Peptides against a protein of PDB entry 3V4L. Designs and how they scored, part 326

Target 1, 386 residues: chain A of PDB entry 3V4L
Amino acid sequence: GQPLAKDKVALLIGNMSYWEHPKLKAPLVDVYELTNLLRQLDFKVVSLLDLTEYEMCNAVDEFLLLLDKGVYGLLYYAGHGYENFGNSFMVPVDAPNPYRSENCLCVQNILKLMQEKETGLNVFLLDMCRKRNDYDDTIPILDALKVTANIVFGYATCQGAEAFEIQHSGLANGIFMKFLKDRLLEDKKITVLLDEVAEDMGKCHLTKGRQALEIRSSLSEKRALTDPVQGAPCSAEALVRNLQWAKAHELPESMCLKFQCGVHIQLGFAAEFSNVMIIYTSIVHKPPEIIMCDAYVTDFPLDLDIDPKHANKGTPEETGSYLVSKDLPKHCLYTRLSSLQKLKEHLIFTVCLSYQYSGLEDTVEEKQEVNVGKPLIAKLDMHRGL

## One batch from the design tools (peptide; made by RFdiffusion4, then SolubleMPNN)

Design b2_p30_2_s2 (from b2_p30_2, 15 letters changed)
Fold by OpenDDE base, seed 5:
Structure b2_p30_2_s2 (fold): chain B 386 residues (1-386), chain A 30 residues (1-30)
Amino acid sequence: as target 1 above (386 residues)
Amino acid sequence: SLEELLKELEEQVVSMTPETSEEVLEEAAR
């Protein structure tokens, strides 16, 4: 019969905003496009940008809690990386310069933990460099992997080679993602799909002799990303997995705030990623005696490290949000919260209305405190493992 | 419902594929 997945779960990590290393651009678009495609394939997707070592470890631990017998697990990583002695290391944004294995996540260690979950399929898509790090001679003593015959690695590049980005009109894709996205929805065995992606990438004149896709697989069965999820969640574990995923993606409800001056503000929320949310404000009613009014969001929790200079922008793009801008209401002020994984408490902030009456030169301010609970990934309390 | 939450999450992620013509490889090694 056609293989069935018990469920499908994906963790996508895109690291760009490195502290001690060159900043990247393409992981933003790569994670976003892959998230959309995997959702069309009935994957439960957690998408995370700019994680520290600790945050990456917690994201992997939460991902492993979603894995169980016959579940399809997919890990995608876009960012800096290296390969020593056939072990792949993902570099967190807080990694020192030079980084070492103790500052990085070993993919083969994650694979071992996935094999302990008795998963139906393990897919790793590694969109990172595979050069040796000469500053780290540590050989990880990994226990022997089980012979599960259900593992697929798609490496964006060959061993000892670099992975590259392509820029198009201010947005960048990884070269691997550029070709992967065109085929990802095809009903093919995942290794056949990746082989076709390798052929397409091999025709690209830009990458010729610089980057080539490498496929490493033990997959003995005809498993595809299109394989249907086994019907209604009949198990307690499937219900728990669905609830845990839903919690990590719950947005705050849109609110209508009413000020004493008679101005009404719409406050709305949009998800860009599991750890990235856009807040937007709009004036929905203004008394005629008020000539000008603006609604600013302020007083965010210090854990979010929000620069006020990047808050309350006239466009989503001015916040650094280029992907969801078409789906947002127009004529708002926009604020991007890019680090929701750092939120320890409820998201409490102030909406400040600044306004002017006709015939008065002085501006008046009214303020309302808003508590939206724990939005998106902040519901998982990833920081509690300290 | 959980199904409504799942569906609302599917609807919020709309792809922008920029159809733009000039492929510049940035020499940004990852």
Scores: peptide ipSAE 0.099, ipTM 0.471, DockQ to the pose 0.022; fails the geometry check
Fold by OpenDDE base, seed 1:
Structure b2_p30_2_s2 (fold): chain B 386 residues (1-386), chain A 30 residues (1-30)
Amino acid sequence: as target 1 above (386 residues)
Amino acid sequence: SLEELLKELEEQVVSMTPETSEEVLEEAAR
């Protein structure tokens, strides 16, 4: 019969805003486009940007809670990385310079944990460099992997080589994602799909002699990313998994705030990623005696590290939100919360209305506190281990 | 239903393809 997935779960990590390393750009677009494609394939997708070592460990632990017998697990990583002794290391944004294995996540350790879950398919898409790190002489003693015959690695580059992104003046993919996205929806065995992506990359004059896709597979069955999810969750574990994922993607409801001056503000929320939310404010009613009014958001939790200079922008793009701007209401003020994984408490903030009456020179302010609970990934309490 | 809730949650995550601008290759290594 056609292979069935018990469920399909993906963790996508894009690291760009490194503290001690060169900043990247393409992981934003790569994670976003891959998220949308995997959703069309009925994957439960957790998409995370700019994770620290601790946050990456917690994201992997939460991902492993979503895995069970016969579940398809996909891990995508875009960011800095290295390969020592056949072990792939993902570099967190807080990694020191130079970084070592103790500062990084070993993909083969994640694979071991996925094998303990008896997953139906394990796919790793590693869009990172595979150069040796000469500052790390540690040989990880990995326990012997189980013979599960369900593992696929797609490496954006060959062993000892670099992976590249195309830095345009605009938004561009990494080279791997540029070719992967065009084929990802094809109903083909995942190793055949990746082989076709490798051929497409090999035809590109830009990548010749610089970057080549490497496929490592033990996959003995004809499994595809298009394989249908087995119907309604038959187990308590499947129900819990679905509820955990749903909680991690629940947005706050839009609300209408009424001020004493008679101004009405709509406050809305949009998810860009599982850890990135846009807040937007709009004036929906203004009394005619008020000539000017603006609705600012302020007093965010300190854990979110929100610079007020980057808040309350006239466009989503001015916040660094280039991907969701077309689906947002126009004529708002926009604020991008890019680190929701850091939120330990409820998201409480102030909406400040600044306004002026006709014939009065003085600006008046009214404030309302808003509590929206724990939005998106903040519901997983990724910090409970501290 | 849980399926309806999951679908509503999926619809709340804004999905758009970015417009790719013309290819001037500055290569950055990852």
Scores: peptide ipSAE 0.185, ipTM 0.539, DockQ to the pose 0.021; fails the geometry check
Fold by OpenDDE base, seed 4:
Structure b2_p30_2_s2 (fold): chain B 386 residues (1-386), chain A 30 residues (1-30)
Amino acid sequence: as target 1 above (386 residues)
Amino acid sequence: SLEELLKELEEQVVSMTPETSEEVLEEAAR
């Protein structure tokens, strides 16, 4: 029969905004598109951008809590990385220059922990460089991996080579994701699917002789990303996993705010990623005596590092949100919260209505405080140790 | 350098994105 997954869980990490390293752009698009495709494949997807070392460790720990016997686990990483002695290291955004293994996450350590969960399939998609880091002389003593015969690595590049992104002024995929996305929904054994992606990359004049996919696998069964999830969660553990994931992906409810002047504002929320949310405000009712009015969001928690210069934009694109702009309501003011993992407390902020009456030159302000609790990934309390 | 290779890839992708083909296909279908 077709293999069944007990469940399907994916962690996608895209690191771009490095502190001490060159900034990347493609991981934004790559994580977003892969998230949408994996959701169509009935994966529970956690999608995270721009994680520190501590945040990456916590994201991996939370991902491992979602894994259990017969669960399919997929880890995707797009960002800076290196490979020393056959060990792959993912570089956090706060990594020093030069970075070392002590500042990075070892993929083979994550694989070891996934094998302890008795997973049904372990897929690693590593869209990072695989050059040796000559500043890291540490020989990682890794414990021997178990012989589970359920492991697939898709490396965006060959050993000792670089992975590339196309840094156009617009939204572009990384080279690996450009080809992966066209095949990902195919009902094929994952190693066959990746081999076809490798052939497609090999036909492209841009990638030929510059970047080639490497597949490393020990997969004894015909496992596909299309494999159906085993029916209703029959175990208490499966129910707990589903509730934990659902809790971490719950958006705040849309609110209708009523001001004393008679203006009504719709406050809405959209998820771009598990740690990225867009707040939007729209004026849904205005008394005729009010000639102009705007609804600004202000007074965000300091732990979110929100620059007011990037808040309250007339378009989603002006906030740096190019991907979800088509799904957002028009004629709003938009604010992008890109670091929800940092949120220690409830998301409390102020909605400020600025308005002018007909025949009065003075602008009037009314304010309402809004508490939306812990949105999305902030419900996991990833920062309990800081 | 990575920057030079990225720039070459940028120039090649700009050269390989036919700006011209979608507009010409819509005019030929009308």
Scores: peptide ipSAE 0.019, ipTM 0.398, DockQ to the pose 0.028
Fold by OpenDDE base, seed 2:
Parts: C-alpha cells; structure tokens; sequence
Structure b2_p30_2_s2 (fold): chain B 386 residues (1-386), chain A 30 residues (1-30)
C-alpha cells in the first residue's frame, strides 16, 4: 500500500536581514511560496523570517517537539550558509563577521535529534551556499548517526558551490525554489521529484554550469510529500502536536472599537508568517459632523522594535508586505509586526483616533488601549532564555 | 473543533504566486 504519515510537520526559516552580512531578498518569497505548497500537502507549517542564533535554536527545539514516531519532518532553510567537512551550517541574522560554527546551527545535529524521534521521513531542503568557511577551522565531532533509511537532503547547490537568487518584478526567488515549486505537489517519491527538479535546473540556460541540485538520500521506501496523514483517532501525542501548532498560529480576533465621538473602528489581523502579522484599521462609522478622521496604532511593546515611520501606511506594500496585500481589506491603515518571536509580554498597543469637527480648527484625539494577548509564534515564548 | 481551528489557520496564510516578469539574475550568493 502507499505509505502513510502519522502526521506531517515543516519548519521553514528564511534569513535575509543580516546585521553584519549582505542582505538577501529571495528568502521572503521562497518561504512564503513553500509554506503555501506544503499546506496544500497537509503539512503543519511553521514559517519564520529573520531569526537570531537563539531564536533559531528555539525554533528547532519547538519543531522537534512536533516530531514523533512515523511523523514526516521537513526542514527548509534559505539564507547564508556554509559547509565545512561535510557539515552544513545555517547562519543566523545576528552572526558576527566573520561567523564560526559556534555562531551557527549545524544541520547534522538537527538530523541526529530528528532520528531520536523515530520519524517516518526526514527531509532537509537547504537553499544556501556550500562553500567552505576559511575563518572556521572547527571540526565538529558529531556523534554517529543511526541508520534509519529515511533521510533526504536536497541541497540547492553542489558541494563547494554557491546558491543564487533570481529577481522577478522586484520580488526574488532562490533558483532552487523556482524549480521546486513547479513539481512539489506531484505524487512521486521525494527523491524522484528532486531528480526531476535537478533535470529542470540543468536544462535552464541561467543555471547551467552555475548551480546544480545535489540529492543525498538513504530513503529505502517509496515515500512522497503527498503521502496521506493517518486518519486514525489522534493519539494523545498527535493531539498535543496539533494543539501546539494551532497555538503558534492563532490570530487575534477582529475587534470593533467605539469612540466617545461616535466613530467606530474595525481592528483586524492577518498572518504573513508565523512571526509576521499585519494589523489593519478601518473607519466603519463616522458621524457627519466629523470631517476628518484617522485611526493610528501606536505604543507597541519595545521588544518589537516598531519604527513609527513604517507604521500606519495607506497600503500593505508601504509596510514591506508584498505577499498578503490581495487578501487584506482595502482602504485601511496597515502596520507590519515582523518580529513576533521577540514579544515577551502580551501585545498591548494604543489605537489613537485623530479627528476634526466641521467648523472647528482644532484636532481632537481619543485613545483606547488594546490587549490581544500573544499572537501567533509569540505563544511559544521563543525568547525565554534572553 | 481543533480540526476547524486547524483548517481556519491553514486558510489564513493565503497563496500569492508572484507573476513572473523579466528574470534578472542578481548574483546574490547566499
């Protein structure tokens, strides 16, 4: 029969806003497109942008809590990386220049921990460079991996080579994601699917001789990303896993705020990623005596590092949100919260209504404090060791 | 239900496929 997954879980990390290294652009789109495709494949997806070393470690730990016997685990990484002595290192956004193995996450260490969970399938999609880091002479002493015959690596590039980005209309994709997205939904053994992606990359004149997919697999069974989840009554462990994932993706409910002047504001929330949320405000009722009326959000927790210059924009795109703008209501003010993993407390902020009466020159302000609890990934408290 | 909540959460991260215009290879090595 077709293999069945006990469950399917994916962690996607896209690092682009490096502090001490060249900024990337494609990880944003790559993580977003892959998230949507993996959801169509019934994966529970955690999607995270711009993680520090500490935040990446916690994201991996939370991902490992979602893994269990017979679960399919997929890790995708897009960002800076290197390979020393056959070990792959993912570079956090706060990594120093030069970075070393002590500042980075070793993928083979994550694989070891995944093998301890007795997973049904382990897929690593590494969309990073595989050049040697000459500033890191550390030979990681890795413990011997177990022989599980269920491991697949898709490396975006060959050993010692670079991975590249392609720009399209101001958006960028990684070359790997450009070809992977066209085939990811196919009901094929994952190694066969990746071989077809490798052939497509090899036929493209842009990538030929510059970047080639490398597949490393021990997969002895015909397992696919399309393999159905077992519809058996959720074990207590499967229920806990579903609750943990649901907790990390729960949006705040939309609110209707009523001001003393008789103005009504709709406050809404949308997820762009597990750690990125859009807040939007709209005026749903205005008394006729009020000629001008605007609703601003302000007084965010300091941990979120919200620049007021990028808040309360007339379009989602002006906030840096290019991916969810079609699904957002029009004629709002938009604010993007891009670092929800840093939120130590409840998300408390102020809605400020600024308005003017007909025949009065003075602007009037009314304020309401809003507490929306811990939205999305902030419920996992990924900051607990900072 | 948990299934309804999971389904609602799955629907909230909406798919935007960016329309492919002219491909400029920016050699941003990762």
Amino acid sequence: as target 1 above (386 residues)
Amino acid sequence: SLEELLKELEEQVVSMTPETSEEVLEEAAR
Scores: peptide ipSAE 0.198, ipTM 0.555, DockQ to the pose 0.022; fails the geometry check

Design b2_p30_2_s3 (from b2_p30_2, 16 letters changed)
Fold by OpenDDE base, seed 2:
Structure b2_p30_2_s3 (fold): chain B 386 residues (1-386), chain A 30 residues (1-30)
Amino acid sequence: as target 1 above (386 residues)
Amino acid sequence: KEEEERKELEELVRSMTPETSEEVLKKAAE
């Protein structure tokens, strides 16, 4: 019979804004496009940018809780990384320079934990530099990976990957994602699909001998990312997975704020990633006696580290939001919250209306506090324990 | 096919750093 997935879950991590290491750009577009493709494949996708060590550990732990017998799991990482003695390490954004294994997540440990879940398919995709770290001499004693798990490990290496990052003004994919995205929706065994991606990379004269896709699999069965989700009555576990995913993707409802001066503001919310949200404000009604008015958002929780200079921009792009700008309403002020995982409390902020009456020189301000609860990934309390 | 491959090449080169794009263009002209 056609293979069926019990459920499909994906965790995508893109680390770019390193504290002590070169900043990356490719993970932004790659995580976004892969999220959209995996959603078309009926995956429940959590997409996270710029995670600390602690945040990465929690994200992986939460992902592992979603894995169960017959579930399809996909983990994607784009960022800095290294390999020592056959062990691959994902580098968090807060990793020191030099980093060591104690500051990083071991891929083989995660793969072991994924195997213990008896998943129907595990796909682990790494888009990271595979350099030796000469500052880490730690040899992890890895138990032999059980050959019996349906694991597919794809590792994209670029010699000088920093040199292939798109520095030009256009948002474009990393090389691996460029080739992967063209095939990802094909109804093929995942190993065959990845082999075709590796062939395409090898035929391209630009990538030939510079970037290689290493594929390791223990996949004995014909499994594809296109395999349908089993429509059987939601097991208690499937219901929990659905509820957990839904909680992590719940946006605040749009609000209409009414000020005493008679100005009405629309306040709206859009998700760019599971931990990145755009707030937008627009003046929807203005009395004729008010000649000018602007609606600013301010007084955000300190945990979000929002620079007021980057808030309340006339375009989404001025906030650093290039991917969802087409789906946003026009003629707003935009604010990008890029670190929702850091939110310990409810998202409470102030909407400040600054306005001027006809014939008065002085600007008047009115303020309203808004509580939108815990948006998106902030519902998972990824900081429980800091 | 060659025109598509050339366009993909030009897109890939535009996606590289200035230094790497020059190196790749130099190698593609060889």
Scores: peptide ipSAE 0.000, ipTM 0.307, DockQ to the pose 0.089
Fold by OpenDDE base, seed 4:
Formats: sequence, C-alpha cells, structure tokens
Structure b2_p30_2_s3 (fold): chain B 386 residues (1-386), chain A 30 residues (1-30)
Amino acid sequence: as target 1 above (386 residues)
Amino acid sequence: KEEEERKELEELVRSMTPETSEEVLKKAAE
C-alpha cells in the first residue's frame, strides 16, 4: 500500500539578523515559501525567524514534542552554519564572532533525539555553508545513531563548500530554495525529488561549479512528502500534538473597538511566521464631525523590543512585511511584531485614537488598552527554563 | 537580459569566516 504518515510536522528556522555576523536576506523568503508549500502537503509547520541559541534549543525541544512513532519530521534551516567532522552546526543570531560548537546547534544531535521518537521519516534540509570552522576544535562525541533507514539530508551545498543567496534589490530566494520550491509538491520519493532538484541546480549556469546539492540518505522505503496522513487522530498523543500546534498558531480574534467620540476601529491580526505577527488598525466608522482620525498602537511589552519609529506604518512593506501584504486589508496602519518568542506575558498594548473635530484646532486623544493573550508561538512559553 | 540579471547578482556567502567577510564586503562595495 502507499506509505502513510501518522502525522507530518516541520520546523523551519530562518536566521538572518545576526548580531556579530553578516546579515542575510534569503531566509525570510525561503522560510515563508517553504512554509506555504509544506502546509499544502498537510504538514504542521512551525516557522521561526531570528532565533537566539536559547530560542533555537527551545524550538527544537518543542518540535521534538510534536514527534512520535510514525510521524514525519522535517527540519529546515536557513542561515549561517558550518560543518566540522561531518557534523552540521546551525548558527544562532546571538552567536559570537568567532562562533564555536558551544554557541551552535548540532543537527546530528537533533537527529539522535528524532530517532528516539521512532519517527516514520526524518528529513533535514540544511541551507547553510558547510565550510570547516577553524576556530572550533571541538570533536563532537556523538553516540552511535540507531540504524533507522528513514533519514534524508538535503544539503544546499557540497561538503566544504559555501551556500549562496542572491541579493537582489527585492525579495529573492536562496539558490537551494529556488530549485526546491519547483519540485517540493511532486509525488515522488523524497530522495528522487531531491535528485531532480540537484539536476536542476546543476543545469543552471549561475550555480554550476559554485553550489551543488548533496543528498545523504538511508531511506529504505518509498517515503514522500506527499504521503497522506493517517486518518483522524485517534491517539491521545495525536490529539495533544494537534492541540499544541493549533495553540502555537492561534491568532487573536479581530476586534471592533468603539471610542467615546463615536469612532469605530477594526483591530486585526495576521501571521507572517509562527513568531511574526502583523497588527493592523483601520477606521471602520467615523462621525462626520471628525475630520482627521488615526488609530495608533503603542505601549507594547518591553520584551518585544518594538521601536515606535517602525510601528504604525501606512503599508505592510514599510514594516518589512513584503510577503503577506497581498492578504492584508488596505488602508490600515500596520505594525510588525517580529519576536513573539520573547513574549513572557500577555500581549497587552494600547490603541490610541488621535482625532480632530471640524472647527477645533486641538487634536483629541482617546486610548483603549487591549489584551490579546499570548499570540502564536508565544503560547508555547519558550522561556520556561529562565 | 540574463547578463543584466547576472550583474545585479550580489552573491552573498551565507557562512563567512571572519577572514572571508572582509573580502565579500569589499566586493559588494565595489
């Protein structure tokens, strides 16, 4: 029969806003596009941008909690990285310069933990460099991996080589994602799919001799990302997994705020990533005596590090939200919350209505506090260890 | 068209060692 997945879970991490390293751009687009494709494949996707070491560890731990016997697990990483002694290290955004293994996450350690979950398939897609880090002399003592013939690595580049992104003036994919996205929905064994991606990369004159996909696999069964999920979640574990995923992707409900002046504001929320949310405000009703009226969001929790200069923009793009802008309502003020994983408390903020009456020179302000609970990934309490 | 698209291709290396970072930044500034 066709292989069945008990469930399908993906963790996608895109690190770009490094503190001590060159900033990247492609991980934004790559994680977003891959998220949408994997969702079409019935994956439960957690997508996270710009994680610290601690946040990456917690994201991996939460991902591992979603894994169980026969579940398909996919880990995608786009960012800085290195490979020492055949071990791949993902570099967090807070990694020092130079970084070492103690500052990074070892992919092979994650694989070990995934094998303990008796997963049906383990896929690693590593869009990072594989150069040796000469500043890291640590030899990881990895315990012997279990012989599970269910592992696939797709490396964006060859061993000892670099992975590239193409910096255009606009949104561009990394080289790996550029080719992967065109084939990802194909009903093929995952190794065959990746071989075709490798061939496509090899035909491209831009990538030829610069970057080549490497596939490492022990996959004995015909497993595909298209494999259907086994029917209704009958196990308690499957229900818990579904609830945990749903909890981590729950947006606040849109609110209609009514001000004393008779102005009505629609407050809405959109997810860009599991840790990135857009807040938008729109004036839905204005009394005719009010000539000017703007609805600002302010007084965010300090943990979110929201610069007021980047809040309340007239376009999603001015917030850095280029990907979801088509799905957002027009004629709003937009604020991008890019670090929801840092939220320790409820998301409480103020909606400030600034308005002017016809024939009055003075601007009037009314304020309403809004509590939207813990949106998206903030519900996972990734900080429980502090 | 392909050659113009190729000229705007700032190839950024996703993992730069401290030594390679200066060379790539120099090429991007040229």
Scores: peptide ipSAE 0.034, ipTM 0.561, DockQ to the pose 0.189; fails the geometry check
Fold by OpenDDE base, seed 5:
Parts: structure tokens; C-alpha cells; sequence
Structure b2_p30_2_s3 (fold): chain B 386 residues (1-386), chain A 30 residues (1-30)
């Protein structure tokens, strides 16, 4: 019979805004496009940008809680990385220079924990370099992996080689994602799909002799990312998994705020990633006596580290939001919250209306406090240990 | 075009070997 997944869960991490390392660009587009494709494949996707070591550990732990017997697990990582002695290390954004294994996440340790869950399929897609780090002489004492026939690694590059970004004017994929996205929806065994991606990359003159896809697999069964999810969640565990996923994707409802001057503002919310939300404000009604008015958001929780200079922009693109801008209402002020994983409390902020009456030179301000609870990933309380 | 794209590819390494913080900051500012 066709293989069935008990469920499908994916964690996607894109690290770009490194503190002590060169900044990247492609992980933004790669994580976003892969999220949309995996959702079409009925995956429960958590997508996270710019994680610290602690935040990456917590994201992996929460992902592992969603895994169970016969579940399909997919981990995608795009960012800096290295490989020592066949162990792959993902580099967090707060990693020191030079970084060591103690500052990084070992993929083989995650694999060990996934094997303990008796998953139906384990897919690792590693879009990072595989050069040796000569500053890390640590040989990880990995416990012996269980002999399982359900593991697939897609490395964006071969051992000892680099993974590259392509500079384009604007948004571009990394090389691996550029070819992966064209085939990811195909109803094929995952190793056959990745082999076709490897052939397509091998035809690219830019990457020939520089970057080649490496596939490692123990997969003995004909499992595909297209394999249907087994019907209605009959187990308490499946219900918990569905609720946990739903919590991580719940946006605040749009609000209509009424000010004493008679101005009405629409406050709206959009998800770019599980930890990235756009707030937008629009004036929906203005009395004719008011000649000018603007609605600013301010007084955000300190944990979000929001610079007011980057808030209340006239376009989504000025906030660094290039991907969801087409789906947003026009003629708003936009604010991008890029670190929702840091939120310890409810998202409380102020909407400040600044306005001027016809024939009065003085600007008047009215303020309303808004509580939207814990949006998106902030519902998972990834900081419970701090 | 292919030679420009190739040079752009050579400059955009997604993971470098650890360099000193001063060297990394210098390359990111150039």
C-alpha cells in the first residue's frame, strides 16, 4: 500500500543577521518559499529567523516534542555552518568568533533524538558550508546511532566544500533552494527527488566544480514528502500536536480603534514567519475638521529590542518585509516585529494618534493601549528556562 | 553576465572558516 505519515512536522531555521560573522541574505527567501511549499504538502511548519544558541536549542526541543512514532520530521537549516569528522554544526547568530562546537548545534545529536521518537521519516536539508573549522579540535563523542532505514540527508554541498548565495538585484534564493523548489511537490521517493535536484544543480555552469548536492540515505521504503497524512487525529498526542501547531500560527484579530476626535483606525497583523509579524495601521475614517492625522505604534515590550527609527514606515519594504508586501493593505504605516521568540509577556503596545485641526497650529495627541496577547511563536514560551 | 555571477558567487560564501572579528568586520564593510 502507499506509505502513510501519522503526521508531518517541519522546523525551518534561517540565520542571517550574525553578530560576529558576515551577514547573509538568501535564508530569508529560502525559508519563506520552503514554508509555502511544505504547507502545500500538509506539513505543520514552524519557520524561524535569526536565532541565538539558546533559541535554536529551544526550537529544536519544541520540534522534537511534535515528533512521534510514524511522524515525518523535516529539519531545514540555512546559515553559517561547518563539518568536523562527519558531524555537521549549525551556527547561531550570537556565536563568537571563532565559534566552536560548544557554541553550535550538532545535527547528529538532533538525529539521535529523532530516532528515539521512532519517526516514519527523518529528512535533514542542510544549506550551509561543510568546511572544517580548524579552531574546533573537539571530537564529539556521539553515542552509536540506532540502525534505522528512514534517514535522508540533503547537503547543499559536498564534504569540505562551500554553499553559496547568488547576488541578484533584489531577493534571490540560495543555489540549493533554487533547484529544490522546482521539484519539492513531485510525488517521488524523497531520495529520487533529491537525485533529480542534484542533476539539475550539476547542469548549472555557475556551480559546476564549486557546489554539488550530496545525498546520504538509509531509506529502504518508498517514502515521499507527498505521502498522505493518516486520517483524523484519534490520539491525545495527535490532538496536542495539532493544538501546539495552531498556537504557533495564531495571529491577533484586526481591530478598529475609535478616538475621541472621531478618527477611526484599523489595526492589522500579518505573519511573515513564525517569529516575524508585521503590524499595520490605517486611517479608515477622518472628520473633515481634521486636516492631518497619523497613527503610530510605540511603547513595545523591551524584550523585542524594537528601534523606533525602524517602526511606522510608509512601506513594508522599508521595514525589511519584501515577501508579504503584496498581501498587505496599501497606504498604511508598517512595523516589523522580527524577534517574537523573545517575548516573555503579552504583546502590549500603544497606538498614538497625532492630528491637527483646520485653523489650529498645535498638534494634538490621543493614545490607546492595545493588548494582543501572545502572537505566533510567542505562545510556545520558548524562554520558560530563562 | 556568467563571469559577473561567478564573481558574485565567490564573494557570497554562506559559511567561512572562522576569521578574527576584525577581519570579518573589515570584509563586511568592503
Amino acid sequence: as target 1 above (386 residues)
Amino acid sequence: KEEEERKELEELVRSMTPETSEEVLKKAAE
Scores: peptide ipSAE 0.043, ipTM 0.539, DockQ to the pose 0.245
Fold by OpenDDE base, seed 3:
Structure b2_p30_2_s3 (fold): chain B 386 residues (1-386), chain A 30 residues (1-30)
Amino acid sequence: as target 1 above (386 residues)
Amino acid sequence: KEEEERKELEELVRSMTPETSEEVLKKAAE
């Protein structure tokens, strides 16, 4: 019969805004596009940008809670990384310079934990460099992996080689994602699909002799990312998994705020990633006596580290939101919350209405506090240990 | 078009080995 997945779960991490290392650009686009493709494949996708070591560990732990017997697990990482002794290390944004294995997440350790969950398929897509870190002499003593015959690694580059971004003046994919996205929806065994991606990369003149895809697989069965999910959740664990994922993707409901002056504000929310949300405000009703009227959001929780210079912009792009701008309503003020994983409390903020009456020179202000609970990934309480 | 695309191709290395802060700054400026 056709292979069936019990469920399909993906964790996508894109690290770009490094503290002590060169900043990247392509992980933003790559994680976003891969998220949309995997959703079309009925994956439950958690997409996270710019994680610290602690936040990456928690994201992996939450991902492992979504895994169970016969579940397809996919881990994608785009960012800085290295490979020592055949072990792949993902570099968090807070990693020191130089970084060591103690500051990084070992992919093979995650694989061991996935094997303990009796997963149906384990796919790792590692869009990072595979150069040796000469500052880390630690030989990881990894326990012997179980023989599960369900493991696939897609490395964006060869051992000891670099992975590249294509930087245009605009947003561009990394080299690996540029070719992967064109094939990802094909109904093929995952190793065959990745082999075709490797051939497509090999035809590109830009990548010849610089970057080549490496496939490492023990996959003995014909498994594809297109494999259908088994029907109704048969277990209590499957229901819990579905509820956990749903919580991590729940947006606040859109609100209509009414001010004493008779102005009505629409407050809306959009997800860019599991940890990135856009807030937008629009004037939906204004009395004719009010000639000028603006609705600002302010007084965010300090844990979110919101720069007021990037808040309340006339376009999504001015906030740094380039990907979801087409899906947002026009003629709003926009604010991007890029670190929802840092939220320890409910998202409480102030909507400040500034307005002028016809024939009065003085601006009037009215304020309303808004509590939207814990949006998106903030519901998982990734900080419970700090 | 291919040569303009090739000139706008700032090949950014996605992963660097740990380099000194001075080496990191040099590569980010090249």
Scores: peptide ipSAE 0.041, ipTM 0.643, DockQ to the pose 0.290

